# Peptides against a protein of PDB entry 6JX3: the designs that were tried, part 1

Scores and structures below are computed, not measured.

Target 1, 85 residues: chain A of PDB entry 6JX3
Amino acid sequence: AEFRLRPEISVAQTDYGMVLLDGRSGEYWQLNDTAALIVQRLLDGHSPADVAQFLTSEYEVERTDAERDIAALVTSLKENGMALP
Unless a header shows other numbers, all headers, positions and changes below count from the first letter of the chain.
Peptide ipSAE was made for these designs. It is ipSAE averaged over its two directions, with the distance scale d0 held at 1.0 Angstrom where the peptide's residues are scored. Compare it between designs on one protein only; published cut-offs may not apply.
The geometry check fails a fold that doesn't show the stated peptide or that is severely misdrawn somewhere.

## One batch from the design tools (peptide; made by RFdiffusion4, then SolubleMPNN)

Design b1_p8_1_s1 (from b1_p8_1 with A1S D5E)
Fold by OpenDDE base, seed 4:
Structure b1_p8_1_s1 (fold): chain B 85 residues (1-85), chain A 8 residues (1-8)
Amino acid sequence: as target 1 above (85 residues)
Amino acid sequence: SAVAEALL
C-alpha cells in the first residue's frame, strides 16, 4: 500500500532536520537523518523494499537492519498519527 | 529513536 502522511501533517525542512507538524494538535516530530531519508523515499513512491535496497547499497546498512528500521518507523508514524494506515 | 516528539 502507498505510504502517505495524514492531511493535517505538514513537512518542514530545517537546518536541524526534517520536521513533521500536526496542524491540529500543534505537536511536532523531528526525524533523525535516517528517518528523514526513509520518509522522503517512501513519499516519493518507493516501496519499503526499494528503500531497504537503497540503504544497503549506498550507506552499507545491513539488510535486516534496514528492513527493521523501516518497518519500525512506518509503524511509529502510523501509531503517532502522522501517517495514514 | 527515529522520531522526537514535542508540543509546539
Scores: peptide ipSAE 0.048, ipTM 0.704, DockQ to the pose 0.092
Fold by OpenDDE base, seed 3:
Order: sequence, then C-alpha cells, then structure tokens
Structure b1_p8_1_s1 (fold): chain B 85 residues (1-85), chain A 8 residues (1-8)
Amino acid sequence: as target 1 above (85 residues)
Amino acid sequence: SAVAEALL
C-alpha cells in the first residue's frame, strides 16, 4: 500500500528540521532527522523494505532496528492524523 | 521519539 499524507498536511523544510503542518487545526510536528528521512523516502515511493535497506546501507542502522522504527513511525503518523490509513 | 508537536 502506498504511503500518503492526509490532504490537509503540508511539508516544510526548516533550519530545525522537517515539519508537517495540519492546515486545518494548525497543529504541527517536527520530525527528527531519521523520521524525516523515512517519510521522505516513503513519499518518494519506496517501500518500507526499501527504506530499511537504505538505513542499514547508508547510516549503519541495524536491520531489525530500522524495521521497527519504520513500522512504529508509520503507525504513529496514521494514528496522529498525519498519514492516510 | 520520532516527532515533537505543538499548536500554532
């Protein structure tokens, strides 16, 4: 299934990091650098497996840790109203 | 923790 943000969510790059802004509520979320990278790759059409491989290859993240972080992040983004189910 | 949140 394709990862997509909800239509009311905008993406901004700031000096402090990547930010997701809810245009309806005004709520915003600043992603840490790892989360930002994951979201960017998913939005570019990469699968969670692709992202896990990328993290292990480029950033020396253990595969199991990458998989867990990706799954947890995707779940959180959906539950917190940032991403479509 | 993947995100920090606030209201504008």
Scores: peptide ipSAE 0.046, ipTM 0.700, DockQ to the pose 0.093
Fold by OpenDDE base, seed 2:
Structure b1_p8_1_s1 (fold): chain B 85 residues (1-85), chain A 8 residues (1-8)
Amino acid sequence: as target 1 above (85 residues)
Amino acid sequence: SAVAEALL
């Protein structure tokens, strides 16, 4: 399924990194640089498999580690109200 | 963790 943010969520680039902000509650989640990269690529329409290949080739991350990190991040963003189910 | 929570 396509990865999408909830409609009330805004993306901001800050000096401390990428932030996802809930405009209704004021809650926000700061992403580390790897998470930001994953989210950006997913929002651009790349599949999780595409992103895993990207991390493997560009950052020397093991394929299995990349797959687990992507899955965990997507799950967290859905559970924390940032991404649509 | 790849994600950290806070409130504005």
Scores: peptide ipSAE 0.047, ipTM 0.701, DockQ to the pose 0.092
Fold by OpenDDE base, seed 1:
Structure b1_p8_1_s1 (fold): chain B 85 residues (1-85), chain A 8 residues (1-8)
Amino acid sequence: as target 1 above (85 residues)
Amino acid sequence: SAVAEALL
């Protein structure tokens, strides 16, 4: 299944970075630039493999590191109630 | 109040 945010989560861009806001609890999470990029591409319909390739090509990140970071981020977003399982 | 968390 494709990566999706929970319906109560809104996305905002700030001077300090991308923020995910839970409209029910009021909690919000600030993403660093790498995390924001990953989330944006996943939401656009790219697969984790697509995102890993993008990171390696655009930011000279090692493929293994990219795959690890993507997997860890997706897990965190699900565990923290931002993304659907 | 809102709780802020940083995802790194």
Scores: peptide ipSAE 0.046, ipTM 0.702, DockQ to the pose 0.083

Design b1_p8_1_s2 (from b1_p8_1 with A1S D5Q)
Fold by OpenDDE base, seed 2:
Structure b1_p8_1_s2 (fold): chain B 85 residues (1-85), chain A 8 residues (1-8)
Amino acid sequence: as target 1 above (85 residues)
Amino acid sequence: SAVAQALL
Protein backbone atom coordinates (compact mmCIF):
# COMPACT_ATOMS: atom_id res chain seq x y z
CA ALA B 1 0.00 0.00 0.00
CA GLU B 2 1.05 3.60 -0.65
CA PHE B 3 2.78 5.44 2.20
CA ARG B 4 1.10 8.76 3.00
CA LEU B 5 1.18 11.26 5.83
CA ARG B 6 -2.03 12.26 7.55
CA PRO B 7 -3.52 15.47 6.10
CA GLU B 8 -2.86 17.50 9.27
CA ILE B 9 0.87 16.68 9.21
CA SER B 10 3.42 19.16 7.87
CA VAL B 11 7.07 18.51 7.08
CA ALA B 12 9.79 20.98 8.01
CA GLN B 13 13.56 21.04 7.68
CA THR B 14 15.17 22.53 10.80
CA ASP B 15 18.58 22.93 12.39
CA TYR B 16 17.61 19.93 14.51
CA GLY B 17 16.80 17.86 11.42
CA MET B 18 13.58 16.90 9.67
CA VAL B 19 10.46 17.27 11.80
CA LEU B 20 6.83 16.31 11.39
CA LEU B 21 4.28 18.70 12.87
CA ASP B 22 0.69 17.88 13.73
CA GLY B 23 -1.14 21.09 12.89
CA ARG B 24 -4.10 20.19 15.07
CA SER B 25 -2.37 19.19 18.30
CA GLY B 26 0.93 21.02 17.91
CA GLU B 27 2.85 17.78 18.54
CA TYR B 28 6.33 17.60 16.99
CA TRP B 29 8.28 14.50 16.02
CA GLN B 30 11.94 14.64 15.09
CA LEU B 31 13.38 12.17 12.62
CA ASN B 32 17.02 11.17 12.63
CA ASP B 33 18.78 11.45 9.30
CA THR B 34 18.18 7.84 8.31
CA ALA B 35 14.48 8.04 9.13
CA ALA B 36 14.19 11.30 7.20
CA LEU B 37 15.76 9.68 4.16
CA ILE B 38 13.37 6.73 4.37
CA VAL B 39 10.32 8.98 4.71
CA GLN B 40 11.42 11.18 1.82
CA ARG B 41 11.86 8.21 -0.49
CA LEU B 42 8.56 6.63 0.52
CA LEU B 43 6.75 9.93 -0.08
CA ASP B 44 8.41 10.12 -3.49
CA GLY B 45 6.70 6.84 -4.35
CA HIS B 46 9.48 4.33 -3.76
CA SER B 47 8.45 1.01 -2.25
CA PRO B 48 9.93 -0.30 1.00
CA ALA B 49 11.89 -2.76 -1.14
CA ASP B 50 13.28 0.12 -3.20
CA VAL B 51 14.32 1.92 -0.02
CA ALA B 52 15.95 -1.20 1.41
CA GLN B 53 17.99 -1.63 -1.76
CA PHE B 54 18.97 2.04 -1.60
CA LEU B 55 20.19 1.77 2.01
CA THR B 56 22.11 -1.42 1.23
CA SER B 57 23.91 0.08 -1.74
CA GLU B 58 24.48 3.61 -0.47
CA TYR B 59 25.19 3.15 3.24
CA GLU B 60 26.45 -0.44 3.51
CA VAL B 61 23.50 -1.45 5.66
CA GLU B 62 22.66 -5.14 5.71
CA ARG B 63 19.49 -5.88 3.73
CA THR B 64 17.74 -7.54 6.65
CA ASP B 65 18.59 -4.60 8.94
CA ALA B 66 17.29 -2.11 6.38
CA GLU B 67 14.03 -4.02 5.99
CA ARG B 68 13.49 -4.17 9.75
CA ASP B 69 14.31 -0.50 10.24
CA ILE B 70 11.91 0.57 7.49
CA ALA B 71 9.11 -1.61 8.83
CA ALA B 72 9.66 -0.36 12.39
CA LEU B 73 9.70 3.28 11.28
CA VAL B 74 6.52 2.95 9.23
CA THR B 75 4.80 1.22 12.15
CA SER B 76 5.92 3.96 14.55
CA LEU B 77 4.73 6.74 12.25
CA LYS B 78 1.32 5.13 11.93
CA GLU B 79 1.03 4.49 15.67
CA ASN B 80 2.14 8.04 16.51
CA GLY B 81 -0.51 9.55 14.23
CA MET B 82 1.86 10.81 11.54
CA ALA B 83 1.08 8.39 8.70
CA LEU B 84 -2.18 6.99 7.36
CA PRO B 85 -2.82 3.28 8.03
CA SER A 1 14.86 5.56 18.18
CA ALA A 2 14.45 6.90 14.63
CA VAL A 3 11.43 8.92 15.76
CA ALA A 4 11.41 11.03 18.90
CA GLN A 5 9.24 13.79 20.28
CA ALA A 6 11.08 17.08 19.85
CA LEU A 7 11.06 20.55 21.34
CA LEU A 8 11.98 23.22 18.82
Scores: peptide ipSAE 0.047, ipTM 0.703, DockQ to the pose 0.088
Fold by OpenDDE base, seed 3:
Structure b1_p8_1_s2 (fold): chain B 85 residues (1-85), chain A 8 residues (1-8)
Amino acid sequence: as target 1 above (85 residues)
Amino acid sequence: SAVAQALL
């Protein structure tokens, strides 16, 4: 299952961090640095497992924490209308 | 009005 943003969502890099903007509603979500990294890797085609491994190896995040955060983020992005189901 | 939210 490929992770994809909804077609109306744009990605922007700002001085405050990565932002996802809904071009229809004007709603936007600012991602913290970890969330931004996860989204970037998923959009680049990495699997959640790939991302979890990346976080554990590069940022000293515990594997179980990485897996939980990735799952929660993906769920939130889908529920909040940013990512396709 | 546009809504701004911080995610995570």
Scores: peptide ipSAE 0.043, ipTM 0.693, DockQ to the pose 0.081
Fold by OpenDDE base, seed 1:
Structure b1_p8_1_s2 (fold): chain B 85 residues (1-85), chain A 8 residues (1-8)
Amino acid sequence: as target 1 above (85 residues)
Amino acid sequence: SAVAQALL
């Protein structure tokens, strides 16, 4: 299934990085640059495999590390109420 | 209040 944010979540760009804001609770999560890139590409419709390939090509990250980070981030976003299951 | 969290 396609990666999607929950309807109450807004995306904001700040001087400190990308932020996901829950409009109902007011809770927000700040993403580091790698996490922001992953989320942006997933929201654009790229698969986790596409994103892993992108990370390896652009940042000289090992494929296994990229796949691990993507999976961990997606899990965290779902568990913290930002992404749809 | 809002809580800032770093995911990675």
Scores: peptide ipSAE 0.043, ipTM 0.693, DockQ to the pose 0.080
Fold by OpenDDE base, seed 5:
Parts: structure tokens; C-alpha cells; sequence
Structure b1_p8_1_s2 (fold): chain B 85 residues (1-85), chain A 8 residues (1-8)
């Protein structure tokens, strides 16, 4: 299934990085650059496998490390109420 | 993959 943010979450691009804002609670989460890149590509419709390939191609990251980071991030975003299950 | 969290 396509990766999607929860309806109450909005995205802002700031001077300090990508921010996810919960419009209901007022909580915000600032993503580091790698996390932001992953989220952006997932939201664009790329699969986790696509993103892993992208990371390995653009950065000095091992495929297995990229896959684990992506999986961990997606899990975290869902657990923290940012992304739909 | 770190996330910083705060309240506005």
C-alpha cells in the first residue's frame, strides 16, 4: 500500500529541515535530511525498495543499512501518529 | 533517521 501521512499531519519545509506538524495537538517533528528524503520519496509513490536503491546510489550507504533505516523510520512514523498504518 | 519532537 502507498505510504501516506495522517490527515492531521501537514508538511513544512523550513530552514532547519522538513517538519511534520500535527495540527490537532500542536506537536511537530523535525526530520533529519535522510529521514526527510525517505519520506519525500515514499510520498511520491516510491517503494521502500526504490528508496533503498536511491540511497545506495546517491550516498555511501550499504543496501542492508538503507533497508533497515527505512523500515525503522516508517515504523516510527506510524507509531508516533504521523503516518497511516 | 532521527526525529526531533516538540510542541508548538
Amino acid sequence: as target 1 above (85 residues)
Amino acid sequence: SAVAQALL
Scores: peptide ipSAE 0.046, ipTM 0.698, DockQ to the pose 0.093

Design b1_p8_1_s3 (from b1_p8_1, 4 letters changed)
Fold by OpenDDE base, seed 5:
Structure b1_p8_1_s3 (fold): chain B 85 residues (1-85), chain A 8 residues (1-8)
Amino acid sequence: as target 1 above (85 residues)
Amino acid sequence: DEVARELL
């Protein structure tokens, strides 16, 4: 299934980076640049595997480490109420 | 961690 944000979550680009805003609670989640890149590519319809390949090409990161990082991030986004299950 | 939460 495709990665999707919850309907109450909005994306904002700020001077401090990408921010996810919960319009109901007012909570902010600031993503570092790597997380922002992952989220953007997932929202664009790339698979986690696509994103992992992308990361390994841009950074000195092993494929398995990239895959684990992406999985952990997606889990966090779901658990923190940002992404749909 | 790649996500930092803040309640403002």
Scores: peptide ipSAE 0.071, ipTM 0.706, DockQ to the pose 0.089
Fold by OpenDDE base, seed 2:
Structure b1_p8_1_s3 (fold): chain B 85 residues (1-85), chain A 8 residues (1-8)
Amino acid sequence: as target 1 above (85 residues)
Amino acid sequence: DEVARELL
């Protein structure tokens, strides 16, 4: 299934980085630059495999480490109520 | 790790 944010989540770009805001609870999450890049690519329709290949090509990251990092991030986004299951 | 949680 396609990666999607929950409808109550808004995306904002700030001087401190990408922020996801929950309009109902008032909670927000600041993403580091790597997480922001991953989320942006997933929202653009790239698969986790696409993103892993991108990270290995652009940064000194092993494929297995990239895949694990992406999976952990997606899990966190779902568990913290940012992304749809 | 890659996500920091805050309250508004």
Scores: peptide ipSAE 0.065, ipTM 0.704, DockQ to the pose 0.092
Fold by OpenDDE base, seed 3:
Structure b1_p8_1_s3 (fold): chain B 85 residues (1-85), chain A 8 residues (1-8)
Amino acid sequence: as target 1 above (85 residues)
Amino acid sequence: DEVARELL
């Protein structure tokens, strides 16, 4: 299924990086630059496999490490109420 | 590691 944020989540760019804000609770999550890049590409319609290939090409990251990192991030985003299941 | 939680 397509990666999507929950409807109450807004994306903001700050001096400190990308932030996901819950407009209902006021809770927000700051993403580091790698997480922001992954989220942006997923929201643009790229698959996790596409993103893994991108990371291995752009950064000196092994494919297995990229896949694991993406999977962990997606899980965290869902568990922390930012992304839809 | 890539996500940090804060409250407004």
Scores: peptide ipSAE 0.069, ipTM 0.705, DockQ to the pose 0.092
Fold by OpenDDE base, seed 1:
Structure b1_p8_1_s3 (fold): chain B 85 residues (1-85), chain A 8 residues (1-8)
Amino acid sequence: as target 1 above (85 residues)
Amino acid sequence: DEVARELL
């Protein structure tokens, strides 16, 4: 299934980076640059495998590390109510 | 951690 944010989540760019804002609770999450890159590519329709390949090829990240990072991030986004299951 | 959570 395609990665999607929950409808109450908005995306904003700040001087400190990408922020996800929950318009209902007022909670916000500041993403570091790696997380922002992953989220952007997922929202563009790339699969986690696509993103892992991208990270390994462009940023010299080990494949296993990229896969784990993406999986952990997606899990966190779902658990924290930012992304749809 | 790549995500820091806060409240507005």
Scores: peptide ipSAE 0.064, ipTM 0.704, DockQ to the pose 0.093

Design b1_p8_1_s4 (from b1_p8_1 with A1S D5A)
Fold by OpenDDE base, seed 1:
Structure b1_p8_1_s4 (fold): chain B 85 residues (1-85), chain A 8 residues (1-8)
Amino acid sequence: as target 1 above (85 residues)
Amino acid sequence: SAVAAALL
């Protein structure tokens, strides 16, 4: 339902972009600007459909491509222990 | 550590 980070994950902004840091393991993932935008909007409570619409309007990407990118990113963040399942 | 990326 709602996209959420795991409780041990901190969000940081760096000169190289948004970083998700696991406070227990020290593992981190650096997000490119598009991935960061997706995560930020999901955390703000927007649905994946809302985010796909946003990407389509702002960057003129195909809706299908936006939906695929969002799904892939969410899956990866869950798989890598950054987001709750 | 790794980079998570989408198109764009």
Scores: peptide ipSAE 0.234, ipTM 0.839, DockQ to the pose 0.135
Fold by OpenDDE base, seed 5:
Structure b1_p8_1_s4 (fold): chain B 85 residues (1-85), chain A 8 residues (1-8)
Amino acid sequence: as target 1 above (85 residues)
Amino acid sequence: SAVAAALL
């Protein structure tokens, strides 16, 4: 299934990095650069496997670590109300 | 972790 943000979430690029803003609550989550890269690629339609390969090839990240980090991030973004289940 | 999302 496609990774998708909740409809009330907007994306902003700030001096502090990529931010996901909840338009209802006003809460926002700042993503570090790696998290932002993952989210951007997922939103562009790449699979988690595609993203893991990308991190492995471009950023000297071990495949297993990339897979775990992607899964953890996706879970967190769903649990904190940023992404759809 | 190298991946992080932080509530601000």
Scores: peptide ipSAE 0.310, ipTM 0.866, DockQ to the pose 0.061
Fold by OpenDDE base, seed 2:
Structure b1_p8_1_s4 (fold): chain B 85 residues (1-85), chain A 8 residues (1-8)
Amino acid sequence: as target 1 above (85 residues)
Amino acid sequence: SAVAAALL
């Protein structure tokens, strides 16, 4: 299953980080750098497994921790109305 | 967590 943002969501790059904006409600969420990296790679078509491998290799994060972080972020973005289910 | 999103 592909990770996709909802159609009303826009991405903004700011000096302080990546922001996801809901054009209907005006609600927006700021991502920290690691979250932004995960979202960017998922949107580029990488699988969660690809992203987990990337995090383990580049940031010396344990595989289990990377997988948990990715899953938690994806779940949050779906629950917050930013990503499609 | 090393991964975070915050509502603004």
Scores: peptide ipSAE 0.312, ipTM 0.866, DockQ to the pose 0.062
Fold by OpenDDE base, seed 4:
Structure b1_p8_1_s4 (fold): chain B 85 residues (1-85), chain A 8 residues (1-8)
Amino acid sequence: as target 1 above (85 residues)
Amino acid sequence: SAVAAALL
């Protein structure tokens, strides 16, 4: 249940935001600030529930919206080959 | 959407 990036994915912090780079294909994805925050917390070992609570408390995001956005992002990262299933 | 991952 732990969120993990695929081994070929590198994380870069750029002036334009967090970027995930596939070292095999050269494909890269830029995360907006909210997505980057979610990924960073998940990689730090926080659960999706932890992240949802964080967004709710720190950024006053509605809980349902936070849960949906986290789930959608995780799904996208898996489907786009960035995160392990 | 507040969350975005964009392919560049």
Scores: peptide ipSAE 0.301, ipTM 0.864, DockQ to the pose 0.062

Design b1_p8_2_s1 (from b1_p8_2, 6 letters changed)
Fold by OpenDDE base, seed 1:
Order: C-alpha cells, then sequence, then structure tokens
Structure b1_p8_2_s1 (fold): chain B 85 residues (1-85), chain A 8 residues (1-8)
C-alpha cells in the first residue's frame, strides 16, 4: 500500500514549513519539520520501515518511537482527509 | 482556513 495524498491535496512550502492544502475546502495544515521529512520520504516511495530506519540512523530516534511517530502521522493524515486509505 | 499543526 503506497502512501499517497488525496487528489485534492497539494503540497506547498511556506516560510513556516510544509503545508498541505485541500483545494476543495481551502483547509490547510502546517507540518513541523519532522512530519514534513516523513511525508517527503513516503511520497518518494520509501516504506514506513525505510523511514523508521532513516530516523534512527540520521536523527537518533529510538526505533520504536520512530515507528509509532510514523504510524501516528499517517493516521492523522488519513483522518484529516489528506492521505488515501 | 488553518486547521492546525501536524507534528512529530
Amino acid sequence: as target 1 above (85 residues)
Amino acid sequence: MYKGTIKV
């Protein structure tokens, strides 16, 4: 199951970081830098496991924390209508 | 409309 944004969602870069915008409703969400990094890697085709490995190796996050963070982020993106199920 | 910040 490849991570994909819903077709109405666009990615924008702002002075405050990555923003996900719903073009239909005008609703938008700001992502912090770590969330943006995860989204970018997932959109590039990396698996959640790949991203977890990346976070542990490059940012000194514990593996279990990385896995939970990624899962929580993906859940939030799906629940907020940004990512496809 | 701003909905919030998603953060890790």
Scores: peptide ipSAE 0.660, ipTM 0.941, DockQ to the pose 0.949
Fold by OpenDDE base, seed 3:
Structure b1_p8_2_s1 (fold): chain B 85 residues (1-85), chain A 8 residues (1-8)
Amino acid sequence: as target 1 above (85 residues)
Amino acid sequence: MYKGTIKV
């Protein structure tokens, strides 16, 4: 299924990097650059497989590691109430 | 409130 943020979550670009903000609670999470890049690509409609290929090209990361990292990130975003299940 | 940093 398509990766989507929950409707109450907004994306903010700060001097420190990407932040995901819950407009209802005021809670926010900081993303590092790699996490932000993955989220951006997924929101743009790229598949996890597409993102994994991108990471292996941009960074010296093995394909298996990239796939695992993406899956873990998506799970984390869902469990932390930022992404829709 | 700050909840944490998500990093890869």
Scores: peptide ipSAE 0.664, ipTM 0.941, DockQ to the pose 0.959
Fold by OpenDDE base, seed 2:
Structure b1_p8_2_s1 (fold): chain B 85 residues (1-85), chain A 8 residues (1-8)
Amino acid sequence: as target 1 above (85 residues)
Amino acid sequence: MYKGTIKV
């Protein structure tokens, strides 16, 4: 299944990093650089496996840890009402 | 309203 944000969610780049804004409620979340990188790649159509491979090549992260981190991030985005199921 | 930081 394709990773997608909910239609009310906007992506913004700020001096402090990437922000996801809910246009209906005005609530927003800040992402750290690694989280932003993952979200950007997923939105570009890369698979979680693609992103995991990318992380292992750019950072000293084991493949299994990268996969777990990506899964946890996606879960958080869905649970916080930012990403579609 | 700021809700928090999501980080990896």
Scores: peptide ipSAE 0.654, ipTM 0.940, DockQ to the pose 0.965
Fold by OpenDDE base, seed 4:
Structure b1_p8_2_s1 (fold): chain B 85 residues (1-85), chain A 8 residues (1-8)
Amino acid sequence: as target 1 above (85 residues)
Amino acid sequence: MYKGTIKV
């Protein structure tokens, strides 16, 4: 199962970082740079494992921290109505 | 409506 945004969600790049906007409700979330990076890689087709490896190797994040953060982020995006289940 | 900032 690939990571995908809900069809009503759009991505915008702003001066304050990545924003995910619900075109139906007008609700939006801002992502910090690390969250945005994870989302971008997931949307590009990388698996959570790929992203964890990337963070470990390129940003010197501990593997367990990367895995936890990615899982928590994905869960939040699903629960907040931004990503498909 | 702004919902919040998601941080990692």
Scores: peptide ipSAE 0.661, ipTM 0.940, DockQ to the pose 0.934

Design b1_p8_2_s2 (from b1_p8_2, 5 letters changed)
Fold by OpenDDE base, seed 4:
Structure b1_p8_2_s2 (fold): chain B 85 residues (1-85), chain A 8 residues (1-8)
Amino acid sequence: as target 1 above (85 residues)
Amino acid sequence: PFKGTITV
């Protein structure tokens, strides 16, 4: 299914990287550049498979590692109340 | 402060 952030979550691009802000609670999270890249591509409509292929082709990340990273990231974003289930 | 840092 489509990856989407919860409506109350805003994305901010800062000098220190991507930040996700919960407009209701005021809580915010920093993403490192790889996490931000994955989120950006998912939000742009790329599938997890697309992102995995991208990481393998552009960053020479092993496919298994890419898939693990994407899955873990998506899970964490959902569990932390940033992404819709 | 950030609630957390998401790192991949």
Scores: peptide ipSAE 0.577, ipTM 0.911, DockQ to the pose 0.846
Fold by OpenDDE base, seed 3:
Structure b1_p8_2_s2 (fold): chain B 85 residues (1-85), chain A 8 residues (1-8)
Amino acid sequence: as target 1 above (85 residues)
Amino acid sequence: PFKGTITV
């Protein structure tokens, strides 16, 4: 299924990196650069497989590790109320 | 402050 943020979540670029802001609660989360890249590509419509391929080329990361990292990130974003289930 | 940090 398509990766999407919850409608109340907005993206901001800050001096501290990507931030996800909940417009209803006012709470916000910081993402490190790798997490931000994954989110950006998923929101652009790339599949997890596409993102894994990208990460293996951008970093010295094994494909299997990239796939697990992406899956874990997506799960975290859903569990923390930032991404739609 | 941030609610948390998401790290990969």
Scores: peptide ipSAE 0.576, ipTM 0.911, DockQ to the pose 0.853
Fold by OpenDDE base, seed 5:
Structure b1_p8_2_s2 (fold): chain B 85 residues (1-85), chain A 8 residues (1-8)
Amino acid sequence: as target 1 above (85 residues)
Amino acid sequence: PFKGTITV
């Protein structure tokens, strides 16, 4: 399924990295650089498999670890109300 | 403050 943020979520680039802001509640979450990179690639239309390949090739992350990290990140974003199910 | 930090 396509990765999408919830309509009320905005992406902001700050001095401290990517931030996801809930426009309704005013709550916001910081993403570390790796998480931000994954989110950016997913939002650009790359599949999780594409992103896993990207991480393995560019950052020397093991494929299995990349896949787990992406899955965990997506789950976190959904559970914290940032991404659509 | 941030509600939290999402880290990979």
Scores: peptide ipSAE 0.580, ipTM 0.911, DockQ to the pose 0.850
Fold by OpenDDE base, seed 2:
Structure b1_p8_2_s2 (fold): chain B 85 residues (1-85), chain A 8 residues (1-8)
Amino acid sequence: as target 1 above (85 residues)
Amino acid sequence: PFKGTITV
């Protein structure tokens, strides 16, 4: 399934990193660089499997760890009201 | 308001 942000969520690039802002509530979250890279690739249409391969090849992350991290991040984004279910 | 940092 396609990874999508909720319509009220906007993405901002700041000097401190990627920020996801809820335009209705004013709540926002900061992403560290690795989280931002994952989100960027998912929004660009890459599958979680694609992203896992990317992390293993570019950042020396073990495949199992990459898959777990991506799944945990996606879950967090959905639970925090940023990504659509 | 700031809600926190999401870290991987």
Scores: peptide ipSAE 0.682, ipTM 0.944, DockQ to the pose 0.950

Design b1_p8_2_s3 (from b1_p8_2, 6 letters changed)
Fold by OpenDDE base, seed 3:
Structure b1_p8_2_s3 (fold): chain B 85 residues (1-85), chain A 8 residues (1-8)
Amino acid sequence: as target 1 above (85 residues)
Amino acid sequence: PYKGTISV
């Protein structure tokens, strides 16, 4: 299924990196650079497999590790109320 | 408020 943020979540770029802000509650999370890149590519319509391939080429990360990292990140974003289930 | 950092 398509990866999407919840409608109340906004993306902001700061000097410290990407931030996801809940406009209703005022709660926000900071993403590190790798997490931000994954989110950006998923929002652009790339599949988790596409993102894994990207990470293996951009960093020296093993494919299996990239896949697990992406899956864990997506789960975290859903559990923290930022991404749609 | 700030909730935390999500990292990979």
Scores: peptide ipSAE 0.720, ipTM 0.947, DockQ to the pose 0.956
Fold by OpenDDE base, seed 1:
Structure b1_p8_2_s3 (fold): chain B 85 residues (1-85), chain A 8 residues (1-8)
Amino acid sequence: as target 1 above (85 residues)
Amino acid sequence: PYKGTISV
């Protein structure tokens, strides 16, 4: 299934890194660099498997760790009201 | 308002 942000969520780049902003509530979340990279690639249309391969090849992350991290991040984004189910 | 940092 396609990864998508909720329509009220926008992406901003700040001095502190990527931020996701809820335009309705004004709430915002900061992403660390790895989380931001994953979100960027998912939004670009890459599958979780593609992203896992990218992390293993570019950043020396173990495949199982990459897969777990991506799944956990996606779950967090959905639970925090940033990504569509 | 700031809600927190999401990290991987």
Scores: peptide ipSAE 0.714, ipTM 0.947, DockQ to the pose 0.929
Fold by OpenDDE base, seed 4:
Structure b1_p8_2_s3 (fold): chain B 85 residues (1-85), chain A 8 residues (1-8)
Amino acid sequence: as target 1 above (85 residues)
Amino acid sequence: PYKGTISV
């Protein structure tokens, strides 16, 4: 299914990297550059498979590692209340 | 408040 952030979550680009802000609670998380890249591509409509291929082709990340990283990130974003289930 | 850094 489509990856989407919860409506109350805003994306901000800062000098320190991507930040996800919960407008209701005021809680925010910083993403490192690789996490931000994955989120950006997912939000742009790329599938996890697309992102995995991108990481393998552009950053020479092993496919298994890419898939693991994407899955873990998506899970964490959902569990932290940032992404819709 | 800051909750932490999510990294991959």
Scores: peptide ipSAE 0.713, ipTM 0.946, DockQ to the pose 0.942
Fold by OpenDDE base, seed 2:
Structure b1_p8_2_s3 (fold): chain B 85 residues (1-85), chain A 8 residues (1-8)
Amino acid sequence: as target 1 above (85 residues)
Amino acid sequence: PYKGTISV
């Protein structure tokens, strides 16, 4: 299924990293660089499998760790009201 | 308001 942000969520690039802002509540979250890279690729239409391959090839992350990290991140984004289920 | 940092 397509990874999508909720309609009220906007993405901002700051000097401190990627920020996800809820336009209704004013709440926002900072992403570290690795999380931001994953989100960027998912929003660009890459599958979780694509992203896992990217992390293993570019950042020397073990495949199993990459898959787990991506799944955990997606879950967090959904549970924090940023991504659609 | 700031809610926190999401890290991988």
Scores: peptide ipSAE 0.715, ipTM 0.947, DockQ to the pose 0.945

